Peptides against a protein of PDB entry 2FGR. Designs and how they scored, part 51

Target 1, 331 residues: chain A of PDB entry 2FGR
Amino acid sequence: SSVTLFGIVDTNVAYVNKDAAGDSRYGLGTSGASTSRLGLRGTEDLGGGLKAGFWLEGEIFGDDGNASGFNFKRRSTVSLSGNFGEVRLGRDLVPTSQKLTSYDLFSATGIGPFMGFRNWAAGQGADDNGIRANNLISYYTPNFGGFNAGFGYAFDEKQTIGTADSVGRYIGGYVAYDNGPLSASLGLAQQKTAVGGLATDRDEITLGASYNFGVAKLSGLLQQTKFKRDIGGDIKTNSYMLGASAPVGGVGEVKLQYALYDQKAIDSKAHQITLGYVHNLSKRTALYGNLAFLKNKDASTLGLQAKGVYAGGVQAGESQTGVQVGIRHAF

## One batch from the design tools (peptide; aimed at target 1 S2 L40 R41)

Design b2_p21_6_s3 (made by RFdiffusion4, then SolubleMPNN; from b2_p21_6, 16 letters changed)
Fold by OpenDDE base, seed 2:
Structure b2_p21_6_s3 (fold): chain B 331 residues (1-331), chain A 21 residues (1-21)
Amino acid sequence: as target 1 above (331 residues)
Amino acid sequence: DEVRALAEKLLKEFLEFVKNN
């Protein structure tokens, strides 16, 4: 058996030019290039190609020293793996987010990421962004000539909110083709939640693809999220992403990503453009900078996610500019 | 449009499968 202590500390200086009052915000932020984390993981060889595993991972907030406490809400799994793939028990990324966020060139972190994995409807469930689930069972296949898949189910455990009686139930999965420079995936998920104390289904479909040309990588996402409410009609968002990345000078990486969020329930669009640069000082330490522009149209109030500084919305139809400059260290 | 229609069909079939099981 082996046990590994691991982590990332990522801290930045961040600025956004507008908050909900129209004022600028600036300060020390967290997790601009990678989510800061502390974890323990290990494996045991059981023989015959079977392995047991555990993974415990929590978020670190370097700006306040985890003033709200430390927990293993990033991942808390036990697993069995072998030639059949991997089964996981415990809180984790749901299979759909685990696979489909891999096409986000900003790794679902900081002011630049694809924001489609969101609670679009003021859902009252703990994980209504479709990223993680409690009480999760997951299965991941091996890669068969490029083809792979993942499936998950999370128990609601009779969690109720208002009249909703199955809150936190998740079912979802993906199919994918990963071969050499090409990756493509289709993900489907449903999560039960509540909105205004009423039962609501969060339905998600996501298509992702990427191609690595060596000199550059292209990546794209197409997503539809629907919060199906018993009363008040569906809250639908169509999200689109296109990104490119390229190595620079053997030690750097430049990233450019565009996203469009078409928020159908308010007939309003938001446009996000992010330029990022990572400079590797070593295999473990990097400097980074992100510059993001978010343009809200009409009733859209989206804000950039400058974690630790400002992650709230802006006034309807307002645009926001964000900057992050930071250090990432992995151990 | 065809990819969207296929995706919506697959989603609907998946949701029906989930509803029935």
Scores: peptide ipSAE 0.007, ipTM 0.428, DockQ to the pose 0.014
OpenDDE base, seeds 1, 3, 4, 5: peptide ipSAE 0.021, 0.006, 0.006, 0.006; ipTM 0.435, 0.356, 0.365, 0.308; seed 1 fails the geometry check

Design b2_p21_6_s4 (made by RFdiffusion4, then SolubleMPNN; from b2_p21_6, 16 letters changed)
Fold by OpenDDE base, seed 1:
Structure b2_p21_6_s4 (fold): chain B 331 residues (1-331), chain A 21 residues (1-21)
Amino acid sequence: as target 1 above (331 residues)
Amino acid sequence: SEVAERARRLLEEFLAFVKEN
């Protein structure tokens, strides 16, 4: 079988004008245009149209050389694929996030991404952002004239937090239509977690769509997350995103994305606007810049995710400006 | 038209969900 070593090293200079104390933060950050990663993958042809696969991928932190260690928490799967689609076993993106984050023009990383896939309720589960799961079985259909789907189930393995059982259980999936310039998807998921040591269901619905006009691409997301608590009421967030991207001069791409996070439990909104540019120096190397504005209203305390520099919140009702300028290199 | 109709349906499903919750 063939084994491919692959990766991305993405490191930037980042600045945010406010932290939780109202002070600026700046330095070297990571993963501004793409998540930095190191991985191994391969496939084996088993004959008859059946293939085995493996995928091991971990995050790279170029600013500190992975001082906290390296793991394969991004993906650690074995798979079978064929005319029936693909079955995966192991930690991975859950099907809902795998599909629905594809509509984020900022690739779910840096200071510009759609932040709807978030732990909105101080959930105590490790993956309460709805992005990945341990103990995951996933199935992805082939594309049938544009129609495709993915489904996943993650075992809780009797994990408990406080009085909550079944922590880490995930069930979810999406249906999609992908044909030519059009992509549209609907995703549904439920994850069992705990808030304040009490059982909580994280329910998520996400609608995504994009259309490539050639000269520009439009993309949108509509999402509701609801942490359903037995005691204390539900924590609901409605998130909206609209973005546009366009190629520039055959070597670049400009992106503009707006998101609104309507945090119902605190009756507070946050507005995010990001302008990004990627300049391809080669097929594997790019320069990029991101400029993001995050306006918190009322009790909202959201912060831009300048990984490696500052990813915390700000004071309630404060606005934050972020900048990233970096190099992305793929191998 | 068919693609647009499907997209419309998905949107309506989402809006219904948002309204109910």
Scores: peptide ipSAE 0.023, ipTM 0.640, DockQ to the pose 0.013
OpenDDE base, seeds 2, 3, 4, 5: peptide ipSAE 0.016, 0.023, 0.013, 0.022; ipTM 0.533, 0.671, 0.457, 0.613; seed 4 fails the geometry check

Design b2_p21_7 (made by RFdiffusion4)
Pose (drawn by RFdiffusion4):
Structure b2_p21_7 (pose): chain A 331 residues (1-331), chain P 21 residues (1-21)
Amino acid sequence: as target 1 above (331 residues)
Amino acid sequence: SSSYSSSYDENGFTLSRTDSS
């Protein structure tokens, strides 16, 4: 049995060459290599291989001292685990995002990550990016011979927005194979939401795979996200990503990731290339740099996510360049 | 009997309990 207080402070200087008005922005931001966080967790051995766990974790914003207030919105769970796997109750990553975001070489943070888990349709739910859910129960199997799975159900509790009376409901899961060097997963999920006050399903299918050759690792993601309005109409987005990472000179790591976002509702594509470098001063402390180029075509207005500096959109069809340089410290 | 130990590293500060008979 044990109890652990932990966290990460990841703070950076960041710059984007344009915002929604076309002006550059620069400043002190956060979470470029790993999401800054503070948390408390524990595991209690109950005997017979059965364990009870808890986990409370919230995001840290070092640039403004969590000016909007600290919370445990990253994860707030209690659990039982054993030879049967693990059951968790509480807000957390849903199983689909927990497993599939592991294929993103930029740890789903900073200006370089896969942007597929986002609110493509301006859905009105609290978590229309498909990442986390309130009122979540999840089951995770053990890994037997490489095979593993996860399932989750989040209650809507009759949250009502317009014609949607089940906003926030999540049903989803994944099947996967993980043997160390090779990993592959297929995730499927549906959330209930509303768009402009009209009931809408958020359907998501995601495939991810990676192989770690040791000298380098190749990883990729494919995703379709469809917001399907009950009365008709849909906003569909296909997202693609391929990336590679490699250790450089002991202590160093280089990463490169290419992504494409095909936004069918506006018949427009956006392409992104991101180069990253991580230099470890210790196991707990790293300096890092990210350089990204995002090219929007036609009506696309996607922007790089320089958290704490600028994470909004850009003018239609504009290209945007971004940089982050910072320090990550885990404790 | 129970014994207690503590550690600190990149995973955080940890307090552990070990039980024996």

Design b2_p21_7_s1 (made by RFdiffusion4, then SolubleMPNN; from b2_p21_7, 8 letters changed)
Fold by OpenDDE base, seed 3:
Structure b2_p21_7_s1 (fold): chain B 331 residues (1-331), chain A 21 residues (1-21)
Amino acid sequence: as target 1 above (331 residues)
Amino acid sequence: GVSFSSSEDENGFTLSRFEFE
């Protein structure tokens, strides 16, 4: 058996040129290259090819020392694994996000990530971004000649908001092909929530693919998110992402990623383009810089996620520029 | 027995590991 203590401390200086009032924001932020975290994990060999596991992981906010407290909301699972695959019990990434966010070259963090996994409809549920779930049971298959899959179900436990009585229920899964330089996946999910106190289904379909050419990697995502409301019509967003990364001189990595968010309910688009660079000082310590541009059209109010500095929206139709320069240290 | 080791994963994360024999 084993127990491992692990973590990442990622802190940066960040700047955005516009907030909701049109003013600039700057300061010390967190999680620009990777999400800062502290975790414990371990495994126990039970014999016969069966293993038990646990994983406890929480986010670290280095700028304020976790002023709001520490929890294990990133992951808190117990598991059994073997030739049959892995079963997990507890809060975790839902299978769809676990697989499909892997195609994001910015690791689903900082000012450059794909932002499609979002609460697009002012959903009142805690996890209406489709990333994690409470009360989750997950199953992941072994890899069969490249083919693999994951499935999950989260219990609502009769959570109510307004007249909605199944808030937090999740069902979803993915199928994938992972073989050498190629990865491709299709994910489907439905989550029950509430909008304006009324029951709403959040439906999500995501297609992802990547190929590593050695000299460069290409990655892409296609996603549709739909909040199905009985009154007021559906709130639908089509999100697209294309990214490329390449190693530089054996010690660095350059990344370029573009995303488009077509927000159908408000007939408005947002364009995001991000340039990133990581410089490895060692295997576990890196310097990094991100430069992001977010262009909102018409009624779009999206903002870059400069965590710890400013992660809110901007005025309708306004553009935002963001910069992060920081240190990532893994232990 | 209990052994302590420090290693790095494929992502460059340092792992402090206690192994129980």
Scores: peptide ipSAE 0.023, ipTM 0.550, DockQ to the pose 0.208
OpenDDE base, seeds 1, 2, 4, 5: peptide ipSAE 0.020, 0.021, 0.007, 0.008; ipTM 0.527, 0.542, 0.414, 0.404; seed 5 fails the geometry check

Design b2_p21_7_s2 (made by RFdiffusion4, then SolubleMPNN; from b2_p21_7, 7 letters changed)
Fold by OpenDDE base, seed 5:
Structure b2_p21_7_s2 (fold): chain B 331 residues (1-331), chain A 21 residues (1-21)
Amino acid sequence: as target 1 above (331 residues)
Amino acid sequence: AVSYSSSEDENGKTFSRTESE
């Protein structure tokens, strides 16, 4: 059997030029290049190609020393794996997010990530961003000549909010082709939630693709999220992302990513552009800088996610600029 | 023997303690 302790401490100085009041915010933030984490994982060889596994992972907040405590909400799984693939039991990334966030060049963290995996509708469920689920069973296939898939179901356990039942139920999966420089995936998910105490379905469809040209990588996402409300009509967002990354001088990486969030319910768009640089001081330690610009149009109030400094919205139609400069250390 | 196999995973150096039974 093996047990591995692992983690990342990523802490930055962050700045955003506008908050909800129009004021600047700055300070020490977390998770600018990678989400800070502490984890334990291990495997046991059961023979015949069968393995048992566990994974326990929680977020670290380096700026406040985890003042709100530590938990394993990032992942808390037990698994069996073998020639059939892997079955996981416990809280984890849902299969759709696990696969489709891999196309985000900013690792689904900091001020630069694709923000499509979001609660667009003031959903009252704990995981209405479509990223993780409690009570999750997941299955991941092996890679068969490039083809792979993942499926998941999360039990609602009769959780209710207002008149909404089945809150937290997830069903979803992806199909993918991963071969050499090419990756492409289609993900579909539905989650039961509540909005205004009323039953709501969060439907999600996501297409992702990337290609590594050796000298540069291109990546893209197309997503539709739809909160189907019984009353008040659907809240639909179409999100688009295109990014490029390139190695610099053998020790660095530059990233440029653009995203568009077309918020149909408010007929408003937001544009995000982020420039990032990572400088590897070692295999485990990096310096990084991110520069993000978020342009809200019309009624859009999106804010950059400068975790630990400011992650709220801005005034309608306002633009926000964000900067993060930090250290990432993996252990 | 605690073999620290540093598996470089995508998330950094993991310290694997393999207890050899």
Scores: peptide ipSAE 0.009, ipTM 0.510, DockQ to the pose 0.271
OpenDDE base, seeds 1, 2, 3, 4: peptide ipSAE 0.019, 0.021, 0.009, 0.019; ipTM 0.562, 0.573, 0.471, 0.546; seeds 1, 2, 3, 4 fail the geometry check

Design b2_p21_7_s3 (made by RFdiffusion4, then SolubleMPNN; from b2_p21_7, 6 letters changed)
Fold by OpenDDE base, seed 4:
Structure b2_p21_7_s3 (fold): chain B 331 residues (1-331), chain A 21 residues (1-21)
Amino acid sequence: as target 1 above (331 residues)
Amino acid sequence: SVSFSSSEDENGFTLSTTESE
């Protein structure tokens, strides 16, 4: 049997030129290159190719020393694995986000990531961004000549918000092809939530692909989210991402990523472009810098996610520039 | 009896338990 203690401490100096009042924000932020975390994981060989596993992982906030406490909300699973794949019980990334966020060259964190996995509709559910779920059962297949899949179901446990029942129920999965330099995936998910105290379905479809040319990697995402409301019509967002990364000088990586968020309910677009650089000082320690520009049009109010400094919106139609410079250390 | 070994790798600090008969 084995138990592994692991973690990442990622802390940065961050700046954004505009908040919701039009003022600049700056300070010490967290999780600019990777989400800061502390975890425990382990496996037990049960014989016959069967293994038991556990995984407990929480977020670390290095700027305030976890002043709001520590929990295992990132992942808290027990699992069985073998030739059949892996079954997981407990809070985790939902299968769709686990697979489809892998195409984000900014690791789904900091000011540069694809922001499509979002609560676009002021949903009242705790996980209306479509990233994680409570009460989750997940199954992941082995890789069969490149083909793989994942499926998940989260119990709502009769959670209600207003008149909405079944809040927090998730059904979703992906199919993928991962072979050598190529990865491609299609994900589908539905979550039950509430908007304005009324039952709402959050439907999501995501297509992702990447290709590693050795000298550079290209990655892309196409996503539609739709909050289907019984009253007031659907809230639909089409999100697009295209990114490239390349190794630099054997110790660095440069990243460039563009995203477009077409917010249909407000007939408004937002454009995000991010340049990132990571400099590896060792296998465990890196310096990094991110420069992001977010252009909102019309009624769009999106803000860059400078965690620990400012992660709110901006005024409608305003542009925001963000910078992060930090240290990532893994243990 | 249970023996403990520790190792550090790229994935973190690992404790391993071996049952000695």
Scores: peptide ipSAE 0.034, ipTM 0.626, DockQ to the pose 0.705
OpenDDE base, seeds 1, 2, 3, 5: peptide ipSAE 0.029, 0.033, 0.029, 0.031; ipTM 0.591, 0.614, 0.583, 0.606

Design b2_p21_7_s4 (made by RFdiffusion4, then SolubleMPNN; from b2_p21_7, 9 letters changed)
Fold by OpenDDE base, seed 2:
Structure b2_p21_7_s4 (fold): chain B 331 residues (1-331), chain A 21 residues (1-21)
Amino acid sequence: as target 1 above (331 residues)
Amino acid sequence: AVTVSSSEDENGFTVSTTVSE
């Protein structure tokens, strides 16, 4: 049996030119290139090709030293794996987010990521962004000539919010083809939640694809999220992403990503464009910079997620510019 | 002995890990 300690400390200086009052915000932020984390994991060979595993991982906030505490909310799983694949028990990324966020060239963090995996409806559930779930059972297949899949179910445990009695129930999965330079995936999920104290289904469909041309990589996402409410009508968002990355000088990477968020319930769009650069000082240490532009139209109030500095919205129809410059260190 | 291994995280980032043997 082995135990591995691992982590990432990612801290940046961040700036956004507008908050909800129209004022600039700046300071020390966290998780600009990768989410800062501390984890423990291990495996045990049980013989016959069967392995047991555990994984405990929590977020680190380098700017305040985890003033709100430390927990294992990123992942807290026990697993069995073998020729059949892997079964996981415990809080984790849901299979849909685990696979489909892999097409985000900004690693689902900082000011540049695809923001489609979001609580679009003021859902009252803890994980209404569709990223993780409590009480989760997950299964991942092996790769069969490129084809692979993952499935998950989370128990609601009769959690109630208002009149909703099954909050936190998740069912979802993906199918994928990963072979050489090509990756493509389809994900489907439904999560039960509450909005305004009323039972609501969060339905999600996501398509992702990427292709590595050697000199550059292209990646794309298409997503629909729908909060189906009994009263007030559906809250639907169509999200689109297209990104490109390229190596620079053998030690750097440049990234450019565009996203469109078509927020149907408010008939409003938001456009996001982000330029990123990573400079590897070593295998473990990198410098990075991100420059993001978010243009809200009409009633849209989206804000860039400069964690530790400002992650709130802006005034309706306002644009926001964000910058992050930081250090990422992995251990 | 500390063995350094690398694994990809959920976002495809290579995480360095230290194993205490």
Scores: peptide ipSAE 0.015, ipTM 0.520, DockQ to the pose 0.089
OpenDDE base, seeds 1, 3, 4, 5: peptide ipSAE 0.014, 0.007, 0.015, 0.015; ipTM 0.504, 0.443, 0.514, 0.533; seed 3 fails the geometry check

Design b2_p21_8 (made by RFdiffusion4)
Pose (drawn by RFdiffusion4):
Structure b2_p21_8 (pose): chain A 331 residues (1-331), chain P 21 residues (1-21)
Amino acid sequence: as target 1 above (331 residues)
Amino acid sequence: GSAANSDTPAAAAGVTVTLSH
């Protein structure tokens, strides 16, 4: 049995060459290599291989001292685990995002990550990016011979927005194979939401795979996200990502990731290339840099996610360049 | 145990108090 207080402070200077008005922005931001966080967790041995766990974790914003207030929105769970796997109750990553985001070499944070888990259709739900859910129950199997799976159901509790009376419902899961060097997963999920006050399903299918050769690792993601309005119409986005990472000189790591976002509703594509470098001063402390280029075509207005500096859109068809340089410290 | 999510790095080991029973 044990109890652990932990966290990460990851703060950076960041710059983007354009915002929605075309002006550059620079400043002090956060979470470029890992999401800054504070948390408390524990595991209690109940005997016979059965364990009880808890986990409370919230995001830290070092640039403004959590000016909007601290919370445990990253994870707030209690669980039982054993030879049967693990059951968790509480807000957390949904199983689909918890497994599939592991294929993103930029840890789903900073200006370099895969942007597929986002609210493509301006859905009105609290978590229309498909990442986390309130009122979540999840089951995770053990890994037997490499095979493993996860399932989750989040209750809508009759949250109503317009014609949608089940906003926030999540049903989803994944199947996967993980043997150390090789990992592959298929995730499928549906959320209930509303767009412009009209009931809408958010359907998501995601495939991810990676192989760690030791001298380098190759990783990729494919995703279709479809917001399907009940009365008709849909906003569909296909997202693709391929990346590689390699250790450099003991202590160092280089990462490169290419992504494409095909936004069918506006018949427009965006392409992104991101180069990253991590230099470890210790196991706990790293300096890092990220350089990203995002090219929007046609009506696309996607922007790089320089958290704490600028994470909005850009003018239609514009290219945007971004940089982050910072320090990550885990405790 | 209470498993970490994939986005939690191993470097966030934290301050830990171990209990004996």

Design b2_p21_8_s1 (made by RFdiffusion4, then SolubleMPNN; from b2_p21_8, 13 letters changed)
Fold by OpenDDE base, seed 3:
Structure b2_p21_8_s1 (fold): chain B 331 residues (1-331), chain A 21 residues (1-21)
Amino acid sequence: as target 1 above (331 residues)
Amino acid sequence: GESRDSTTPEAAEGEVTYLEE
């Protein structure tokens, strides 16, 4: 049997030129290149190609020393794996987010990531961003000649909000082709939630693809998120991403990513462009810098996620510039 | 709020210290 202690401490100095009041914010932030985390994982060989596993992972907030406490809300799973693939029980990334966020060149963190996996509708469920779920059962296939898939179901356990029942129920999955430099995936999910105390379905469809040319990598995402409300009409967002990365001098990586968020319910767009650089001092330690520009149009109020400094919105139609410079250390 | 980062520690090429039992 094996037990592994692992983690990442990622801390940065961050700046955004506008908050909700139009003022600048700056300070010490967290998780600019990778999410800071502490985890335990292990496996037990049960023989015959069957393995048991566990994974416990929580977020670390290096700026305040986890003043609000520590938990394993990133992942808390027990699993069985073998030639059939892997079954997981417990809170985890939902299969759709686990696969489709892999095409985000900014690793779904900091000021540069694709922000499509979001609560677009003031959903009242705990995980209305479509990233994780409680009470989750997941299954992941092996890779068969490039083809693979993942499926998940989360129990609602009769959770209610207002008149909405079945809150927190998730059903979703992806199909993918992963072969050498090529990756492509299609994900579908539905989550039951509430908006304004009324039953709402969060539907999500995401297409992702990437190709590694050796000298550079290209990656793209197409997503539609729809909060289907019985009253007031649907809240639909179409999100698009295109990114490129390239190794620099054998010790660095440069990244450029563009995203568009077409928020149909408010007839408003937001444009995000991010330039990032990572400099590896070792296999475990890196310096990084991110520069992001977010342009809101019309009624759009999106903000960059400078975690630990400012992650709120801005005034409608305002633009925001963000900078992060930090250290990532893995152990 | 919880981080949106979906990266596994394996994707962070940090040497994992294995405590073998």
Scores: peptide ipSAE 0.016, ipTM 0.558, DockQ to the pose 0.209
OpenDDE base, seeds 1, 2, 4, 5: peptide ipSAE 0.015, 0.022, 0.009, 0.017; ipTM 0.488, 0.603, 0.560, 0.570; seeds 1, 2, 4, 5 fail the geometry check

Design b2_p21_8_s2 (made by RFdiffusion4, then SolubleMPNN; from b2_p21_8, 13 letters changed)
Fold by OpenDDE base, seed 2:
Formats: structure tokens, C-alpha cells, sequence
Structure b2_p21_8_s2 (fold): chain B 331 residues (1-331), chain A 21 residues (1-21)
């Protein structure tokens, strides 16, 4: 049996040139390269190849010292694992997000990540971005000659919002092929939620692929989200991503990623391009910089996620530039 | 800005084991 304490402290100086009023925002931000976290995990060998496990992980906000408190909302699981794979009980990444976000070269954090896993419809559920779920049961297969899969179900526990029942129910999974330099995956998910107090299904389909050429890695995502409302029609977004990364001088990594968000309900597009650099001072400490540009068209109001500084939207059709420069330390 | 729990799926990059049985 073992118990491991682990964590990351990632803090940056961040700037965005526009908020919702058209004003600049700047200050100390968090989680620009990796999400700051504190966790405990452990395993117990039960014999015969069976292991028990636990994982408790919460976010750290270095800019305010966790003024809103600490919790284990990132992950709080107990598990059994073996030659059959792994079963997890508790709040976690849903299987679809766990697998498909792995193709995001910006690790789903800071101002550069793929933002497709989003609440596109003002959904009233707690996890309407499709990333995590409460009351979750997950199963992950072993890798069979490259092929692997994950499945999950989250109980709604009769949660209601307005006239909507079954809020928080999740069902989803992925199939993947991971072999050497190649990774490819297909994910499908549905969550039950509410919009305007009315029952709504959040449907998601995502395709991801990457290839590591050694000198560079290419990665891509294709996603469709639909909030299916009983009244008012579907809120559909098609999201696309293409990225490249390359090692620099044995201690650095450069990343370039483009994303397109085609927001069908408002007939408006947003374009995101991000340049990132990470410089490893050690195995545990890095310096980083991100430069992101977000171009909204027509009625689009998307904003870059400069956590701790500004993560809100901008005026319709406005562009936003963001910068983060920070330190990441893992312990 | 408002601080809220992140959805970032990164694995643990650092660890200290303090109990082994």
C-alpha cells in the first residue's frame, strides 16, 4: 500500500487587451501551463493482480490562497484495477473529456487551449461543459494492441431545475487506437441539463488524432455539441482544432494551435490562435509564455480564459489578445 | 477575476510518497 502527496503550483502575470467593456485587464493569474492542484492518491495490492486505489485532488489558486476554500472537485475517486482495466467510483473527468482533451497541446488550461468542451447554451447544470461529473461510475479498458476504450455513467439522483428532471445524468464513452507515434479517438456523450428551466440534452461527438514525428507533433480535434431544447431549437456548435508542437534545444517546447468555433445558433464564428513556449529549468520547474489571439465575428462574444485575471466575454465581433508569463512548479 | 475549479485534465507531474505498507 502507498499514499502519495502531489501537486502543482502554476502562477503567471497575465494581460488581456479587452474585457466586456472594452478595457484592458492585467494582474496575477493561475494555471497558465498546468492547472495548479493539490492531491492525495494511493494504491493497495490486493493480490492476484487486483489493486485498490483512491484519488483526491483539488485546485489551488495561488493568487488568492484559495480564499473560496479547498475541495476535491477535480477528482474524488475510489477504484479497483487489474488485468480487466480500471473501475472508478466518484467525481472525475468523464471518459470523453479525459481522452479527447489529451489532443489539446495546451492541456485544456490557460489562454491557449481548445475551448470546445464548453457550456454553449447557458445550461443550468453544474458540469454543462461536459468535462466532469458528480456521482460518476467509470470503466477504462486495458490497451489491446493499441485499441482501448472508456465508458461512464453519472446518476442524476432526481436533481431538478425548473421543470427539468434527471439533471446531471451523464452517459458516454470513447474508443481509441494508441500505438507508438499514433493516437486516434472517437467520443460520444449525452448529459441531461436545463436551459431556462426546461429540460435540455447536451449531446457531444468528438474526433481526435495526433502523430508524433519525433521532431514535431501534430494534433487535431473535430467536435460537435448540441444543446437540444424542447423550446427554441437546438444550440449547436462545431469546433475544430489543429496544433503542432516541437522540442527546442532539449529543454524547451514550442506550441502553435489554431481553433475555430462555429456557433450555429448565432450564425457566428470565432477564431483562436495561440503560440506557447515552455522552458524547463528542471524536471519539476518550468518558465512559460503564452500569446493568444481570439477573433470574434458577428455576434460571437468569446473570451480567452486568463484565470485569476479575466475569463469573461467581450463585445460582439470584438477581438481579444492575451498574454501569460509564469512559473510552473510540480512537487 | 473570479477563481473557479479548473477542468484541466492533466495528470500529476510531481509526487511525494509518505506512506508505504
Amino acid sequence: as target 1 above (331 residues)
Amino acid sequence: GESRPSDTPEEAEGEVTYLEE
Scores: peptide ipSAE 0.024, ipTM 0.636, DockQ to the pose 0.204
OpenDDE base, seeds 1, 3, 4, 5: peptide ipSAE 0.012, 0.019, 0.019, 0.021; ipTM 0.503, 0.582, 0.587, 0.595; seed 1 fails the geometry check

